# Ledger of designs, part 28: peptides against a protein of PDB entry 4PN1

Target 1, 261 residues: chain A of PDB entry 4PN1
Amino acid sequence: KIEMNFLNKPIVPDTTKVISNFLTHYLITEPVEHVEIEAKLGTLIDLETQNRFEFPVMNETILNPEFNLRTRFESDMTASEHKYLNEFLNQAFRDSQKPGRLPFAYKHTKQVDLFYETEDNSRDKIRVSKNQSDNQVLACVKKRRVADLFLYCPNDAFDIRISISDELPVSMPSGNQQPSLTRLKDRVGYVHQEIKIDLTKTTQNDPVYDTTERHELEVEFGNIADLRDRAQKAKDGMEAPLFRRVQLFMDNVRILRREHS

## One batch from the design tools (peptide; aimed at target 1 V18)

Design b1_p16_7 (made by RFdiffusion4)
Pose (drawn by RFdiffusion4):
Structure b1_p16_7 (pose): chain A 256 residues (1-205, 211-261), chain P 16 residues (1-16)
Amino acid sequence: KIEMNFLNKPIVPDTTKVISNFLTHYLITEPVEHVEIEAKLGTLIDLETQNRFEFPVMNETILNPEFNLRTRFESDMTASEHKYLNEFLNQAFRDSQKPGRLPFAYKHTKQVDLFYETEDNSRDKIRVSKNQSDNQVLACVKKRRVADLFLYCPNDAFDIRISISDELPVSMPSGNQQPSLTRLKDRVGYVHQEIKIDLTKTTQNTTERHELEVEFGNIADLRDRAQKAKDGMEAPLFRRVQLFMDNVRILRREHS
Amino acid sequence: PPPEWVEQSEHLLATP
């Protein structure tokens, strides 16, 4: 017989607790009506060296946003790094279809991104996405970035950025308006337990941009867990962000 | 001022 600790009850990892606080704030305390919560793989770049961020730590750590660390985030990876994660996810996809497993879901989208500027003093963009096939509109949203949280991961090829955005559905722009940006997007979507794993390849109309992003697919249920956590029963919220961060961690450690 | 969640988690966050 073996116990996990001298209390024999599970304890919350420090990171899971902190991220739960970050998510509860923008879900409940200062709520965002149309919230998108996603984490992207990439690289933390030191502004002076223009290389990967160096920090005297040995494990995955959350950077305090109230400190100026002179750093930016590159949400990009090589084509090989993108293909390597594609193969790994495909293998993980088929293994989930076997007996006793909760299966993956799959959705491949070939669409066009159109970005517009706003009439306001804000730096928000109006995004219009269309099918590359029939050109029917998939979405028309005004997107605002609310908050970011950076995880420096010295043991891995990637760092993590957790973004909280606000995607408000809006009406279509006028025809007599030039889009600020137009590009193709090849998004390969995997879904497991309502956690979305998106593998995107955008083509600038040339320059290619490869990304991997992991986002909560069921916000309404997550908002409910955040409410219960504020009221004391915080176990379901913890179990949720633990699953999210563990998925993000598995994909982060996958590299040649 | 900093967001509430920063005040609750200040001792767990990485600093310089």

Design b1_p16_7_s1 (made by RFdiffusion4, then SolubleMPNN; from b1_p16_7, 10 letters changed)
Fold by OpenDDE base, seed 3:
Formats: structure tokens, C-alpha cells, sequence
Structure b1_p16_7_s1 (fold): chain B 261 residues (1-261), chain A 16 residues (1-16)
């Protein structure tokens, strides 16, 4: 007879536990009201060398936020890498439509983001998102970054930043206000088991620099209410549902960060 | 040391 281990019980990977604790803190302990939780693929850059950060570890490692490692995170990839991931996800979508699978949902959105200064001159800007085709307002929010958790992934194409943000819905800016910044976004979104995967091409016109194009991939928890419920259950002594959900999220991230052109 | 929130959960096994 084969058993899982000498206790014959599921064991929680340490990464899953640490991330679950991180999420529980900002979902339950110090709750963010309008929370967005996403992972971005990118590169940890060593500020001293300007190259990818090197740390004496051999696998996926969560960096302790209490230590300043003199790094920055670049949430970008090449156009070729982005194209490869798009093709990869398209194939995954097709395969998921087969009998016996849970299907992906797909959405393609082209939007313009307009950024406005707040009346109180706060650091946080108001973002108005509109559909490019009909100018319909999709969202109007004031976004604040709350916390980051970085994963160094020496064996993969990308490192990971998990971010917690507060996205406060706000009223539209007055008609007399001009946007301080405009960004065009071409986004393809995939949803599987309420995990959102977005590929985004962002075009920005800068007065100092030429038009820049950024290529991003992000993975987001699509059901925050469910996640918060799971986190609360964990606080109440039932941790398995939260761990399973975090494991699912991270497995999707792990699949994606290994892919490159 | 680790952030305070790391100490909020010490479980290594799934709980039923």
C-alpha cells in the first residue's frame, strides 16, 4: 500500500503557507476594503549591478520584506516573450474546451486609462478607464499600493511580485479637469476557475521620451469574496480551503513564469 | 526577523 507520507496526510508547501499568511493579514487582520491581489511576472534587478538579482538560493524563494536588498522590480517582458505567452494561453484555452475539462473564459479589451490629480492633491491619482471604441466608462478608481511580496525564481524566466492594492471606487472627475497622463491598453484576459490571467500591451506617450510600449502578464484572484471567506475560515482553524486556493493560484503562476520564447 | 504576519499561522498540514 502506498501512502502520501509517514503521517498519510497532505503537507502544505512552505511557500503556500507564507503567501497564505501574507494574504490573511491584508484580508482579515488589517483588512483592505477594496482589495486587489495580483501577481506580475517580471525581473528583480540588483540596483548595484543593474543585472538580474542573484541570491544564494537554488529555487523559488520569497524575499523577506523586512530586508532592503537594494532591488527594483521591472514588470515587463520582450514583445517576443509576450507573444509566446499569448500563443501558449490560446492553446491552453482551446484545450480546455474539450470534453471533461473546465473551460477558460476569454475577453479582449482595448481601453484608454486617463489619470487625474485629486482635488486634495493627494499622491494617489484617479484613474478613469474607458473603452476605446465607444468611450464607455469601464471604471473610475483611486488605486493605492498597500504591500508587495517578491519571489525570486532563479530557475525560471521571470521573478514574481505579488501586490496588494486598494482600489477605491470614486466619482468621475469634474468635466473641467484635464488628465495628467493617458495610457492605451490592449488586454487579452483569460479566466479559469476564477483565476484571471491578463496579457496587456500598454502604450504611453511621454513628453520627454519617445512613445514606450510595455508588455505585462498578471495573474489575479478573480473572487475576492471567496478568498476572504477562506482566509476567515483559516483564522477560525480551518486552513485547508485557503491553502488549496493559494496553491491553485501559485501553480498557475509557476506554469506561466517557466514559459519564454 | 520575519514580518509579524508570518507568525500568525504555523500549520504545516492541511486541516480537515
Amino acid sequence: as target 1 above (261 residues)
Amino acid sequence: GPPQWILENSSLLYKP
Scores: peptide ipSAE 0.120, ipTM 0.659, DockQ to the pose 0.183
OpenDDE base, seeds 1, 2, 4, 5: peptide ipSAE 0.070, 0.081, 0.072, 0.078; ipTM 0.534, 0.608, 0.631, 0.609; seed 4 fails the geometry check

Design b1_p16_7_s2 (made by RFdiffusion4, then SolubleMPNN; from b1_p16_7, 8 letters changed)
Fold by OpenDDE base, seed 1:
Structure b1_p16_7_s2 (fold): chain B 261 residues (1-261), chain A 16 residues (1-16)
Amino acid sequence: as target 1 above (261 residues)
Amino acid sequence: SPPEWVLENKDLLYKP
């Protein structure tokens, strides 16, 4: 019989602990009411060089937000990379339909996001999301970015931003208000074990600038209530349930960020 | 210095 270590007990990786603590803060300690927690694949850019950030580490590492590293995060990828990931996820979907596996669910959504300014000139715009096919309102929210945690991944195609957002449901803007911005989103969504993986093509038309297109991959916790419960249990001394969920989330992220064309 | 949430959850971070 092989034992996993000299204690014969699971050990939680340091990355998992740090992320778990980050999540626990915004789930329990200073709770965000309508919390969204997602990881985006992208690139940490060094503001001085405008190239990918370089740090003297040899593996995945969480950057300390207390230090200004003079970076920005670009949550974008090339069309070819996005296509490759789509094909990869399609294959993963097919494989998951086999007997003995937990299946993916799949959804394709085309929506339009309309952004409206608030009367109080808040930085937080009202976003009205509508289905492109029937113009049905899907959501009306004010989204605020609460916190970010960045992972530098020198061995992978992408770096990671984990973000905490507050998505406050709000009433529809008055009928006389015009949107300040319109975005078209073509999204394919994969759900496995309540982890959402979304590939999104976003098109923005600017009257002054050329049409911009972005290609994004997001990994989101699909069951926030469960995650909050796990975080509370962790605070109460039951750490393993949260750690296991965070580990699952991060393993999915790790799989995806290693894939490239 | 670590972020505040590291300090607040030090028991989670360092508990065996």
Scores: peptide ipSAE 0.142, ipTM 0.687, DockQ to the pose 0.201
OpenDDE base, seeds 2, 3, 4, 5: peptide ipSAE 0.096, 0.103, 0.068, 0.071; ipTM 0.607, 0.426, 0.502, 0.525

Design b1_p16_7_s3 (made by RFdiffusion4, then SolubleMPNN; from b1_p16_7, 9 letters changed)
Fold by OpenDDE base, seed 1:
Structure b1_p16_7_s3 (fold): chain B 261 residues (1-261), chain A 16 residues (1-16)
Amino acid sequence: as target 1 above (261 residues)
Amino acid sequence: SPPEWIKENSDLLYKP
């Protein structure tokens, strides 16, 4: 029998450990009540060059948020890349329907997001999401991004932003209030082992500027309660359940960010 | 220096 290592015990990869610690902070230590945790594919842009950020590393690297690297993250991709990923995920979906596999679930949603200013002029806008087909209200929230963690991926097509957000449910805005912004979203969602993978095409009409279209891919933890439970167990000395869940999440992200047209 | 959440969770590792 081959052993895993000289201790014959699992070892946690450093990336997994760092991300687990990051998540544990916002799940347990300073808990976000209505937390959303997602990874977006995109590009780290060097603000000085306006090109993709270059760092003297040869593999996936979590950037230290304590250092200002003068970067921005572009959570966008080309239509061609987005199409390729869609085809890739469709194939993965088909393969997962075979006997002996855990199947993907699939959902296609078209929604409109209406953004409203708050009376207190807070930075956080109210977002009302409606289904385009029947105008059914899907959600009414104030979303605040709490923290970001960036992964520089020099060997892959995309860099990664992991974000912690607070999605506070709020009452609908008054009927006399007009939205400050409207966005159309065409989203195809794939769910595998409670990890959500969404391809989203977002269209925004600006009365002054041309219509802008964005193509995004996001990977989200679909079961926050379970993740929070795992994080609590990790704090209590049962780290493996959290690490394994984070590893699964990151492996899915790694698969996707390597794919390109 | 590492972020605070690295320090606070430095004990997260496999135990015997």
Scores: peptide ipSAE 0.125, ipTM 0.675, DockQ to the pose 0.168
OpenDDE base, seeds 2, 3, 4, 5: peptide ipSAE 0.076, 0.072, 0.070, 0.029; ipTM 0.652, 0.623, 0.623, 0.453

Design b1_p16_7_s4 (made by RFdiffusion4, then SolubleMPNN; from b1_p16_7, 9 letters changed)
Fold by OpenDDE base, seed 4:
Structure b1_p16_7_s4 (fold): chain B 261 residues (1-261), chain A 16 residues (1-16)
Amino acid sequence: as target 1 above (261 residues)
Amino acid sequence: GPPEWILKNKDLLYKP
């Protein structure tokens, strides 16, 4: 007979605990009302070298936000990497439709994001998302970034930014207001076990610069209510449900960040 | 020291 360890009990990876703690803070302790929790694949860039940041660690490491590492996070990837991830996820989708598997859901959305300035000149813009085909409003929100947690992943193609945002539903801007920015998004969304994986190609016209294109991959918790419930249970002493959910999320992220062209 | 959110939820982070 084999046992898991000398206690014969499951052990929680430290990464899971740290992330769970981070999430619990913004779900329960200082709760964000309209919370969005997503992980973006990208690169931690050293501001001094403009190259990928080099931290003296050999594996996935959550960076301490108390340290000013003089970095920026670039959520962009190459078109080839993005294409590869798309093909990879398409295959994963197909494989998940087989008997004995939990299926992916798939959605392809082409949308236009219109950004509007607020009357109070708030830093936060109102984003109106519309479907490109029928111009139907998909969402109207004011998104505020609350917190970031960075994972340096030296063995993988991408580093990770986990972001907490407050996505406040707001009323539509007045019909006379012109958008300050328009962004086209071609988004492919995959959902598995209420975890959303989105590949997004963004096209933006800059009045000063030529059209810029970005390629992003994000992983999002699709059931915030469940996650909040799990976080509350964790605060009440039952941590296992939260840890399992965070572990699932991170395993999906880990799969994706290893894939590249 | 550790981030404030760690301190506020240290029971979760450090619980055996």
Scores: peptide ipSAE 0.039, ipTM 0.466, DockQ to the pose 0.206
OpenDDE base, seeds 1, 2, 3, 5: peptide ipSAE 0.029, 0.045, 0.025, 0.030; ipTM 0.428, 0.466, 0.456, 0.460; seed 2 fails the geometry check

Design b1_p16_8 (made by RFdiffusion4)
Pose (drawn by RFdiffusion4):
Structure b1_p16_8 (pose): chain A 256 residues (1-205, 211-261), chain P 16 residues (1-16)
Amino acid sequence: KIEMNFLNKPIVPDTTKVISNFLTHYLITEPVEHVEIEAKLGTLIDLETQNRFEFPVMNETILNPEFNLRTRFESDMTASEHKYLNEFLNQAFRDSQKPGRLPFAYKHTKQVDLFYETEDNSRDKIRVSKNQSDNQVLACVKKRRVADLFLYCPNDAFDIRISISDELPVSMPSGNQQPSLTRLKDRVGYVHQEIKIDLTKTTQNTTERHELEVEFGNIADLRDRAQKAKDGMEAPLFRRVQLFMDNVRILRREHS
Amino acid sequence: NPFIDNDTISDIYNPP
């Protein structure tokens, strides 16, 4: 017989607790009506060296946003790094279809992104996405970035950025208006336990941009867990962000 | 180290 600790009850990892606080704040305390919560793989770039961020730590660590660390985030990866993750996810996709497994879901989207500027002093963009096939509109949203949280991962090829955004559905722009940006987007979506794993390849109308993003697919349920956590029963919220971060961690460690 | 202090980061998002 073996116990996990001298208490024999599970304990919350420090990171899971902190991220739960970050998520509960923008879900409950200062709520965001149309919230998107996603984590992107990429690289933390030191502003002076223009290289990867160097920090005297040995493990995955959350950076305090109240400190100026002179850094920016590159949400980009090589074509090989993108293909490698594609193959790994495909293999993980088929293995989930086997007996005893909770299966993956799949959705491949070939669409066009149209970005517009706003009439306000804000730096928000109005995004219009259309099918590349029939050109029917998939979405028309005004997107506002609310908060970011950066995880420096010295043992891996990637760092993590957890973004909280606000996607408000809005009406279509006028025809007599020039879009600030127009690009193709090849989005390969995997879904497991309502956690979305998106592999995106955008083509600038040339420059290519390869990304991997992981987002909560069921916000309403997550908001409910955040409410229970604020009221004492915080176990379901912890179990949720633990699953999210563990998925993010698996994909982060996958590299040649 | 305050740059990575979990308790300080937790207090940012957990107001009294």

Design b1_p16_8_s1 (made by RFdiffusion4, then SolubleMPNN; from b1_p16_8 with F3I N6L T8L D11S)
Fold by OpenDDE base, seed 3:
Structure b1_p16_8_s1 (fold): chain B 261 residues (1-261), chain A 16 residues (1-16)
Amino acid sequence: as target 1 above (261 residues)
Amino acid sequence: NPIIDLDLISSIYNPP
């Protein structure tokens, strides 16, 4: 007979515990009311070298936010990498439609984001998202990033930023207001087991600078109410449901960050 | 669940 360990019980990776605690803080301890939780693929850049950050570790490592490592995170990738991931996810979608699997959902959205200044001249802008085809409003929100957690992934193509944001629904700006910024988004979205995976190309026209394009991949928790419930249970001493959900999320992230053209 | 026709991001497939 073979056992998995001397207790013959599953063990939770330390990464899962650390992330679970991070999420629990902003779900339960100091709860963000309209919380959005997402992971973006990108690169940790060393500000001194302007190259990818080098840290004396050999595997996926959560960076301690208490340390200023003189880094920035670039949530971008090349067009070829982005295309590869798009094709990869399309194949994953097709495979998931087969008998015995849980299927992906799929949506392709082209939208324009209009940013407006607030009446109180607050730092946060109001974002109105509209469908490009019929100009229907998709969302109107005031978004504030609350916290970040960075994962250095030396063996993979990408590092990871997990972000906690407060996305407050707000009323539409008055019709006489002009947007301060406009962005075009071409987004392909996949949902599997309430985990959302979005590939997004953004285009921004700057009157001073050349048109900038960004290629992003993000993974988001699609059911915040369930996640909050799991986090509460964890605070009450039952951690397994939260750990399972975080493990699922991170496994999806790990699959994606290992893929490259 | 029927297989749908999947897209590539058009701007990546055909950059301007």
Scores: peptide ipSAE 0.149, ipTM 0.689, DockQ to the pose 0.013
OpenDDE base, seeds 1, 2, 4, 5: peptide ipSAE 0.038, 0.030, 0.026, 0.017; ipTM 0.611, 0.556, 0.527, 0.536; seed 4 fails the geometry check

Design b1_p16_8_s2 (made by RFdiffusion4, then SolubleMPNN; from b1_p16_8, 6 letters changed)
Fold by OpenDDE base, seed 5:
Structure b1_p16_8_s2 (fold): chain B 261 residues (1-261), chain A 16 residues (1-16)
Amino acid sequence: as target 1 above (261 residues)
Amino acid sequence: NPIIDYELISSLYNPP
């Protein structure tokens, strides 16, 4: 007979514990009311070299936010990488429709985001999202970045940023106010077991700066209420449900960051 | 360790 280890029990990876504790803090300890939790694929860039950051580790590593590493995170990829991931996810979608599998859901959306300054001139802007086809208002929110957790991934094409945000629903800006920024989004969204995977091509028009285009992939927790319940159970001494959900999320992220042309 | 550059795509592809 073969056993798992000398205790003959499953072991939770340290990465899962660290991320779980990070999430629990902003779900339970200092709770964010309208919380959004997402992971983005991108690159940690060394501000001194302007190249990808080099850390003296050989595998996936969560960076300590208490250290100033003089880095920035760029959440972007090439069009060819973005296309490859789109084709990969399309194949995964098709395979999941087969008998005996849990199916993906799929949605293609095109929207425009209009950003407005607030009356108090705060750093946070009001975002109005509209459908490109009929100009129907989809959302009006004030989004605030609360915290970030960075993963350096030396063996993969991408590093990871996990972000905690607060998306507060707000009233529409006054009719005479002009947007300070416009953003066109072409988004393909996939959902599997309440984990959202979005591929987005973004065209940003800034009145002051040149038009920029970005290609992004993000992974989001689709059921925050369930996640908050799991985090509360973890605080009460039952950690397994939270660990399982975080493990599922991270495994999906790991699959995606390993795929490249 | 490569860095990421910008490219243009016209649209995303739907599954068949």
Scores: peptide ipSAE 0.033, ipTM 0.539, DockQ to the pose 0.019
OpenDDE base, seeds 1, 2, 3, 4: peptide ipSAE 0.015, 0.022, 0.016, 0.017; ipTM 0.523, 0.536, 0.499, 0.499; seed 3 fails the geometry check

Design b1_p16_8_s3 (made by RFdiffusion4, then SolubleMPNN; from b1_p16_8, 6 letters changed)
Fold by OpenDDE base, seed 3:
Structure b1_p16_8_s3 (fold): chain B 261 residues (1-261), chain A 16 residues (1-16)
Amino acid sequence: as target 1 above (261 residues)
Amino acid sequence: NPITDLDLISSIYSPP
């Protein structure tokens, strides 16, 4: 008879524990009321060299936020990489429709994001998202980035930023207000086991600068209430449900960050 | 300014 280890019990990866603790802090300890939790694929850039950051590690590593590593995170990729990932996810979608699998859900959304200044001139702008085809309001929020956790992934095409954000629903701006900024977004969204995977192509027209295009891939926890429940159980000594959910999330991220054209 | 066809992400229902 073969056993998996000398305890004959599953072991939790250290990365899962670290991320779980990070999430628990902003779900339970200092709870963000309207929390959004997402991972973006991108590149850690060394501010001194303007090249990809080099760290003396050989695998996936969570960077300690207490240290200023003089880096920036670029949540962007090439058009070819973005297209490749879209094709990859389309194939994954098709395969998941087969008998015996849990199916993906799919949604293609073309939207316009309108940014408005607040009456109190706060730093956080109001974002109104509308469907491009019929101008139906999809969301009206004030979004604030609360915290980031960076993963350096030397063996993969991309590094990862996990972000905690507060998305406060707010009333629509008055009809006489003009937006300070407009962005066009083409988004294809995939949902599997309440984990959301979004590919977004963003176009921004700047009156002073040339039109800029950005290609982003994000992975988001689609059921925050369930995640918060799991985090509470973890605080109460039952960690397994939270670890399983974080492991699922990270495995999806790991699959995606290894893919490139 | 509308998104051009070149700016569209390929869809499972509308491949490039």
Scores: peptide ipSAE 0.046, ipTM 0.617, DockQ to the pose 0.014
OpenDDE base, seeds 1, 2, 4, 5: peptide ipSAE 0.017, 0.018, 0.022, 0.019; ipTM 0.545, 0.590, 0.619, 0.582; seed 5 fails the geometry check

Design b1_p16_8_s4 (made by RFdiffusion4, then SolubleMPNN; from b1_p16_8, 9 letters changed)
Fold by OpenDDE base, seed 3:
Structure b1_p16_8_s4 (fold): chain B 261 residues (1-261), chain A 16 residues (1-16)
Amino acid sequence: as target 1 above (261 residues)
Amino acid sequence: DPRIDLKLIESLFNPP
């Protein structure tokens, strides 16, 4: 007979545990009310060399946030990489429509984001998102970044930033206010088992380059209520549901970060 | 100026 290990039971990877604990903190321990949890593909840049960060590890590694490694994260990729990922996800979508599979859902959105200063001149701006075609309001929120967790992935095309954000729904700015910043976004979203995968092209004017184009891929937990429930169960001593959900999320991220043009 | 024209940008995306 063959057994998977000397306990003949599945083992949870340490990465899953670390991420699960990180999420549990901001879901349960110090709960963020309107939490958004996403992973972005990008590159950890060494501030000293301005090249991709090099660390003495040989595989996927969560960086300890207590240590200043003098890095920045660039959540961007080339247009060709972005195109490749789009084609890859389109194929995955098609394959998922076959009998016996769980299907992807797909949505294409073109929006403009208008950023407004708050009346109290707070650091956080109000973002109004509108459909580009008819100017219908899609969302009005005040978003704040709460925490980040970085994964260095030396064997893959991309490093990963997992971010905790607070997206507070707020009232629309007064009609007399002018936006301080505007961005155009072209986004395609793929949803599978309540995990959202978004490819986004963002265009923005800037004082240095006139117009900057960014290509991003993000993976988001699509059911925060379920995730919070799982995190609560984990706090109560039943960790398996949370670990399974985090494993699913990370497996999707791992698939995507290995793909490149 | 950090403001961009409210015109549709060219899409990089192909449908599934």
Scores: peptide ipSAE 0.040, ipTM 0.557, DockQ to the pose 0.014
OpenDDE base, seeds 1, 2, 4, 5: peptide ipSAE 0.019, 0.042, 0.000, 0.025; ipTM 0.551, 0.531, 0.289, 0.561; seeds 1, 2 fail the geometry check

## One batch from the design tools (peptide; aimed at target 1 N21 H25 F67 L149)

Design b1_p17_1 (made by RFdiffusion4)
Pose (drawn by RFdiffusion4):
Structure b1_p17_1 (pose): chain A 256 residues (1-205, 211-261), chain P 17 residues (1-17)
Amino acid sequence: KIEMNFLNKPIVPDTTKVISNFLTHYLITEPVEHVEIEAKLGTLIDLETQNRFEFPVMNETILNPEFNLRTRFESDMTASEHKYLNEFLNQAFRDSQKPGRLPFAYKHTKQVDLFYETEDNSRDKIRVSKNQSDNQVLACVKKRRVADLFLYCPNDAFDIRISISDELPVSMPSGNQQPSLTRLKDRVGYVHQEIKIDLTKTTQNTTERHELEVEFGNIADLRDRAQKAKDGMEAPLFRRVQLFMDNVRILRREHS
Amino acid sequence: PLPEWVEKSEHLLFHPP
């Protein structure tokens, strides 16, 4: 017989607790009506060296946003790094279809992104996405970035950025208006337990941009867990962000 | 002011020397 600790009850990892606080704040305390919560793989770049951020730590660590660390985030990866993750996810996809497993879901989207500027002093963009096939509109949203949280991961090829955005559905722009940006987007979507794993390849109309993002697919349920956590029963919220971060961690450690 | 979650998590967050 073996116990996990001298209390024999599970304890919350420090990171899971902190991220739960970050998510509860923008879900409950200062709520965002149309919230998108996603984490992207990429690289933390030191502004002076223009290389990867160096920090005297040995493990995955959350950076305090109240400090100026002179850093920016590159949400990009090579074509090989993108293909490697594609193969790994495909293998993980088929293994989930086997007996006893909770299966993956799959959705491949070939669409066009149209970005517009706003009439306000804000730096928000109005995004219009259309099918590359029939050109029917998939979405028309005004997107505002609310908050970011950066995880430096010295043991891995990637760092993590957790972004909280606000995607408000809006009406279509006028025809007599030039889009600020137009590009193709090849999104390969995997879904497991309502956690979305998106593998995106955007083509600038040339330059290619390869990305991997992991987002909560069921916000309404997550908001409910955040409410219970504020009221004392915080176990379901912890179990949720633990699953999210562990998925993000698995994909982060996958590299040649 | 600081966000509430920063106040709750201040001792767990990294502080530069």

Design b1_p17_1_s1 (made by RFdiffusion4, then SolubleMPNN; from b1_p17_1, 9 letters changed)
Fold by OpenDDE base, seed 4:
Structure b1_p17_1_s1 (fold): chain B 261 residues (1-261), chain A 17 residues (1-17)
Amino acid sequence: as target 1 above (261 residues)
Amino acid sequence: SLPEWLIENRDLLYVPP
């Protein structure tokens, strides 16, 4: 009989451990109340070279946030890459509908995001999201980026940014207030085992600048309450499959970042 | 140095059976 190791017990891969610790901090230690946890595919750009960042490592590596690496993260991809990923996910969706599999759920959403300045002139804008078809308000939030964790992935097409955000529900802005920014979002969403995968085409209309388009892929934890529960149990020394959930999340991310046109 | 959130949770090493 083959055993996993000399203890015959699962162990936590180092990447999974680090990410789990990161999440536990913002779920339990310094809990974000309305937390959103997502990973975006993109590229770490070296600010000095304006090329993809190069680090002397040969595999997936979590970058230490304590170091200023003089990088920026571009959460964007080409239209062709985005299309390829869409086709890839469509096939994965179809395959998951077969007997013996856990099925994907699928949703196509078109929304408009309206950004409003706050009265206190804070950096955080109020975002009103509306459905494009019926103008129904989907959300009105003040989103704050709490923390980022970057994964340099030299063997894959994309690097990864894992972000912790606080999406505070707020009242609608005054009816007389005009939005400072408008974004149109065409989103194709897939959900598998409560992990959300979204392909989003964003069109930004700026009164000063030309219309810009962005193509993004994000992976999000769809059940924060469960994740928080798992993290709490882990912190309390209880048997809780926190690491398994994080592993699942990261494996999905790993699959996606390897795919390209 | 390592971030505080990594240090504080570094004892989480295994997946329970």
Scores: peptide ipSAE 0.331, ipTM 0.812, DockQ to the pose 0.149
OpenDDE base, seeds 1, 2, 3, 5: peptide ipSAE 0.323, 0.326, 0.293, 0.322; ipTM 0.807, 0.805, 0.800, 0.804

